# Designs tried in a protein design run: peptides against a protein of PDB entry 2YKT. Part 8

Target 1, 231 residues: chain A of PDB entry 2YKT
Amino acid sequence: SRSEEMHRLTENVYKTIMEQFNPSLRNFIAMGKNYEKALAGVTYAAKGYFDALVKMGELASESQGSKELGDVLFQMAEVHRQIQNQLEEMLKSFHNELLTQLEQKVELDSRYLSAALKKYQTEQRSKGDALDKCQAELKKLRKKSQGSKNPQKYSDKELQYIDAISNKQGELENYVSDGYKTALTEERRRFCFLVEKQCAVAKNSAAYHSKGKELLAQKLPLWQQACADPS

## One batch from the design tools (peptide; made by RFdiffusion4, then SolubleMPNN)

Design b2_p30_8_s3
Fold by OpenDDE base, seed 1:
Formats: sequence, C-alpha cells, structure tokens
Structure b2_p30_8_s3 (fold): chain B 231 residues (1-231), chain A 30 residues (1-30)
Amino acid sequence: as target 1 above (231 residues)
Amino acid sequence: SLLEELQAKVEEAKKLIEELEKKIEELKAL
C-alpha cells in the first residue's frame, strides 16, 4: 500500500543517517584530526626553518659588507611568523569550531535519531493497529449481518465502521507522509550543517591565505631590491 | 507513556543540536 511504502521509505531515511551518514561523519572527523596534526607538524617544521633563517640574519648583521641584509632576513622571518600565527588561528578554529562541535553533534545525534525513529515507529504502529482492528470489526459485523434474518439492524453500525476506517486510513497516510518529510528534513539539516561548518573553515582559510598574500606582496619587492641597492 | 518519554528525549536532543547550530552561526558571523 501507499502507506506501507512511505513507511518503508521513512525508516530507510533514518537508517541511512544512522548507518551511513553518521559513521561517515565520524570518519570525516578522524580525517580532520589527522589533517590538523599534519598541519601542526608543518608549523613546527617551518619554525625550525625560519629560526635558522634568523641565525643567518644574525650572521649578516655581524658581517662587514652585508649588514643591511641581516634586517631583510629578519623581516622575512617576521613575516613568516605573522603568517604562521594566522595559520594557528585557523587551526584553532578548525579544531574548536568544526571538529569538536561535529564530535558533540554526532554523539548527540545517535541518541536523538534512535528516539525519533522509535517514536515514529510506535505511533505508526499504533495507528496501523487501530486501523486493522476497525477493519477486522467491520468484517465480523458483515459476517454477522449476512447470517442474520434482520440485516438492516447492523446497517448503521456498518456505516460507522466504514467512516472510522476511512478516517483512520487518512490519518495513517498523513502521519506517515509527515514522517517521511520530517525524516528528509532531518537528513537535509545534517548535510546543511556540514556545509555550513565547511563554509566557516573556508572563511578562515581565506583569511589565512589573504593575509599571507598581502604580507608577502608588500615585502617581497623590498627584499628583491636589497641586493641590488646596498645601503 | 513510552511514546511521551521518547518524545521528550527527542526534544531534548534536538535542543542541544540547535544550540550547537546557533554557535556555528555565531562563529560564521565573526
């Protein structure tokens, strides 16, 4: 029946979220943590590189003919520090505003979805059982009427059951339909949440890249001229 | 009833999720 099919579809949506989406989201979070760790590693390695650059700048500053280049090398290291600070802020946001929140959400979602599905199933079954009961009673009544010498005695009651069946059928169909819409909305909301979180990540990443580009674009011409125009 | 209890649990969890979503929106606005 239409209601049975819709019911199956509704349950399948919840199952898809619980058995596919949520596990995939957990994996996504895990991969995010790995990515964060790798970027932190890059940050650490970069620090060592630019600390070594500072040392070269110190040597230049102590030289007889390359003193001004010491300042250039220090500026290069400082710009890197500023870029790195921006990256660290991005990573902090990535951790606190994406990964942690996704972890919290997915944990809560398991309980939420289980309860939501059970609620839906319970009410759907209740309505279905009530309909089945009414149909069974009508069948019994019709059988009784067929065996009676006065079938007209049961006509009013038969009409009442027919009306009740019609109403209960409609209620069941509406409930299942609404249930399906609700389930689809729940699924969509989860994808939207992921998209929105990734938008936040993208925003932070854009800020990082913009700051880096700005700083380097500002300083690079000066650094390039340093060897050509010694002071 | 069992249904009412489940409904309450659903609503509680939903509120928590909504709070998280709100925080996300706040962060996006920054």
Scores: peptide ipSAE 0.010, ipTM 0.348, DockQ to the pose 0.018; fails the geometry check
Fold by OpenDDE base, seed 3:
Structure b2_p30_8_s3 (fold): chain B 231 residues (1-231), chain A 30 residues (1-30)
Amino acid sequence: as target 1 above (231 residues)
Amino acid sequence: SLLEELQAKVEEAKKLIEELEKKIEELKAL
C-alpha cells in the first residue's frame, strides 16, 4: 500500500543517516585531523628552513660588502614567519569550528536518531494495529450478519466500522507522511550543518591565500632589486 | 634607502593582516 511504501521510505532515511551518513562523517573528521596534522608538520619544517635563512642573514650582516643584504634576508624570513602564523591561526579555526563541532554532533546523533526512529516505529505500529483490529471486527460483524435472520440489525454498526476504518487509515497515512517529511528534514539539517561549517573553512582559506599572495607580491620586487641597487 | 622602504612595507602589510582578520570575524558572525 501507499502507507506501507512511505513507511519503508521513512525507515530507510533514518537507517541511511545512521549507517551511511554518520560513519562517513566520522571518516571525514578523521581525514580532517590527518590533514591538520600534516599542515602543522609543514609549519614546523618551515621554521627550520627560515631559521637557517636567518643564519645566512647574520653572516651577511657581519660582512663589509653585503651588510644591507643581511637585512633583506631577515625581512624575507620575517614575512614567511607571518604567513606561517596565519596558517596556524587558520588551523586553529579549522580544528575548533569544524572538526570539534562535527565530532560532538556525530557522537550524540546515533542515540538521538535511534530514539527518534523507535518512537516513530512504535506509534506507526500502534496506529496500524488499531486499523487492523477495526478491520477484523468489521469482518466478524459481516460474518454474523450473513448468519442472521435479521441482517438489517447490524447495518448501522457496519457503517460505523467502515467510517472508523476510513478515519484510521487516513490518520495512519498522514502520520507516515509527516514522519517521512520529518526524516528528510533531519537529513537535510545534517547536510546543511556540514555545508555551513565548510563555508567557514572556505572563507578562512580564501583570506589566508589572498593575504599571502598580496604580501609576497608587494615585497618580491623590492627584494629582487636589492643586489642591483645596494643601499 | 631600500631597507627603510622594505621596513615601511612590512608595517603596512601587518596592518592589512589585522584588517582582514577583523573582516573574517565579521563574516563568521553572519
Scores: peptide ipSAE 0.006, ipTM 0.173, DockQ to the pose 0.051
Fold by OpenDDE base, seed 5:
Structure b2_p30_8_s3 (fold): chain B 231 residues (1-231), chain A 30 residues (1-30)
Amino acid sequence: as target 1 above (231 residues)
Amino acid sequence: SLLEELQAKVEEAKKLIEELEKKIEELKAL
């Protein structure tokens, strides 16, 4: 029946969230943590490289003929430090605003969805059982009427059961329909939340790249001329 | 230049984010 099909669809939505979406989201979070760790590693390695560049700048500053190039090398290292600081801020946001929040939500969601599905199933079954009972009673009444010499005696009661069945059928269909809409809304909400959080990450990443570009664009022409314009 | 290309990509990304945010809000309103 339409009601039964829609009921199955509703259950499948909840099952898909619990058995496919949430596990995949946990994996996504895990991969995000790995990515964060790797980027932190890049930051650490970069520090070593640019600290070594500072040392080269110190040597230039101590030289007789290359003192001004020392300042250039220091500026190069400083600009990179600022870029790395921006990356660290991005990573902090990535951790606090994406990974932590997703982790908290996915952990709580399993219990919530299980309870929601159970509640839906219980109420759906209750309405279905009530409908089945009325149908069974009508069938019994009809059998009794067919065996009676006065079928008219049962006509009013038969009409009452028919009306009750119609009403209960409608109630069940409406309940299952609403349940399906609710389930789809729950699924959509989760995807939307993921997209929103990933958009925030993208904004932070864009800010990081933009700041890096701005800093380098400002200084690079000066650095490129440093060797051509000796002091 | 490479720097100009990077800037263009950043701006493109910002625009895409804005479009996605708008779409998300539209979906929430339904």
Scores: peptide ipSAE 0.006, ipTM 0.334, DockQ to the pose 0.547
Fold by OpenDDE base, seed 2:
Structure b2_p30_8_s3 (fold): chain B 231 residues (1-231), chain A 30 residues (1-30)
Amino acid sequence: as target 1 above (231 residues)
Amino acid sequence: SLLEELQAKVEEAKKLIEELEKKIEELKAL
């Protein structure tokens, strides 16, 4: 029946969230943590590289013929330090605004969805059972009427059961339909939440990239001329 | 700026999500 098909679809939505979406989201969070760790590693490695660059700048500053290039090398290291600070801020946001929040949500969601599905199933079954009971009673009444010498005696009761069946059928169909819409809304909200959190990450990443671009654009012309200008 | 453009796109996306959620709720009420 239409109601049975829609019921199956509703259960499948909840099942998809619990068995596919949530595990995939946990994997996404795990991959995010790995990415965070790798970026932290980049930060550490970069510090060593630019500390070594500072050392080269010190040597230039101590030289007779390359003294002015020492300042250039120091500026290069300082600009990188500032860019790295922006990366660290982005990483904090990545951790706090995306990973932590997604982790909290996914852990709470399994219990919520299980309860929601169970509630839906219980009420759907209750309505279905009530309908089946009315249909069975109508069938019994019709059998009794056929065996009676006065079938008109049961006509009013037959009409009452027909009306009750019609009403219960409509109620069941509406309930299952609303259940399906609710399930789809739950699924959509979870994807929307992910998109919103990823938008926050994108915003923070944009700030990092913009700061880097600004700093490098400001200094790069100066650095490019440093070797052309004799001391 | 590039940052401002990206911020605007983020805000636009948020608004679209809210509108879609509202439409879903309206459809549920029918």
Scores: peptide ipSAE 0.013, ipTM 0.401, DockQ to the pose 0.091

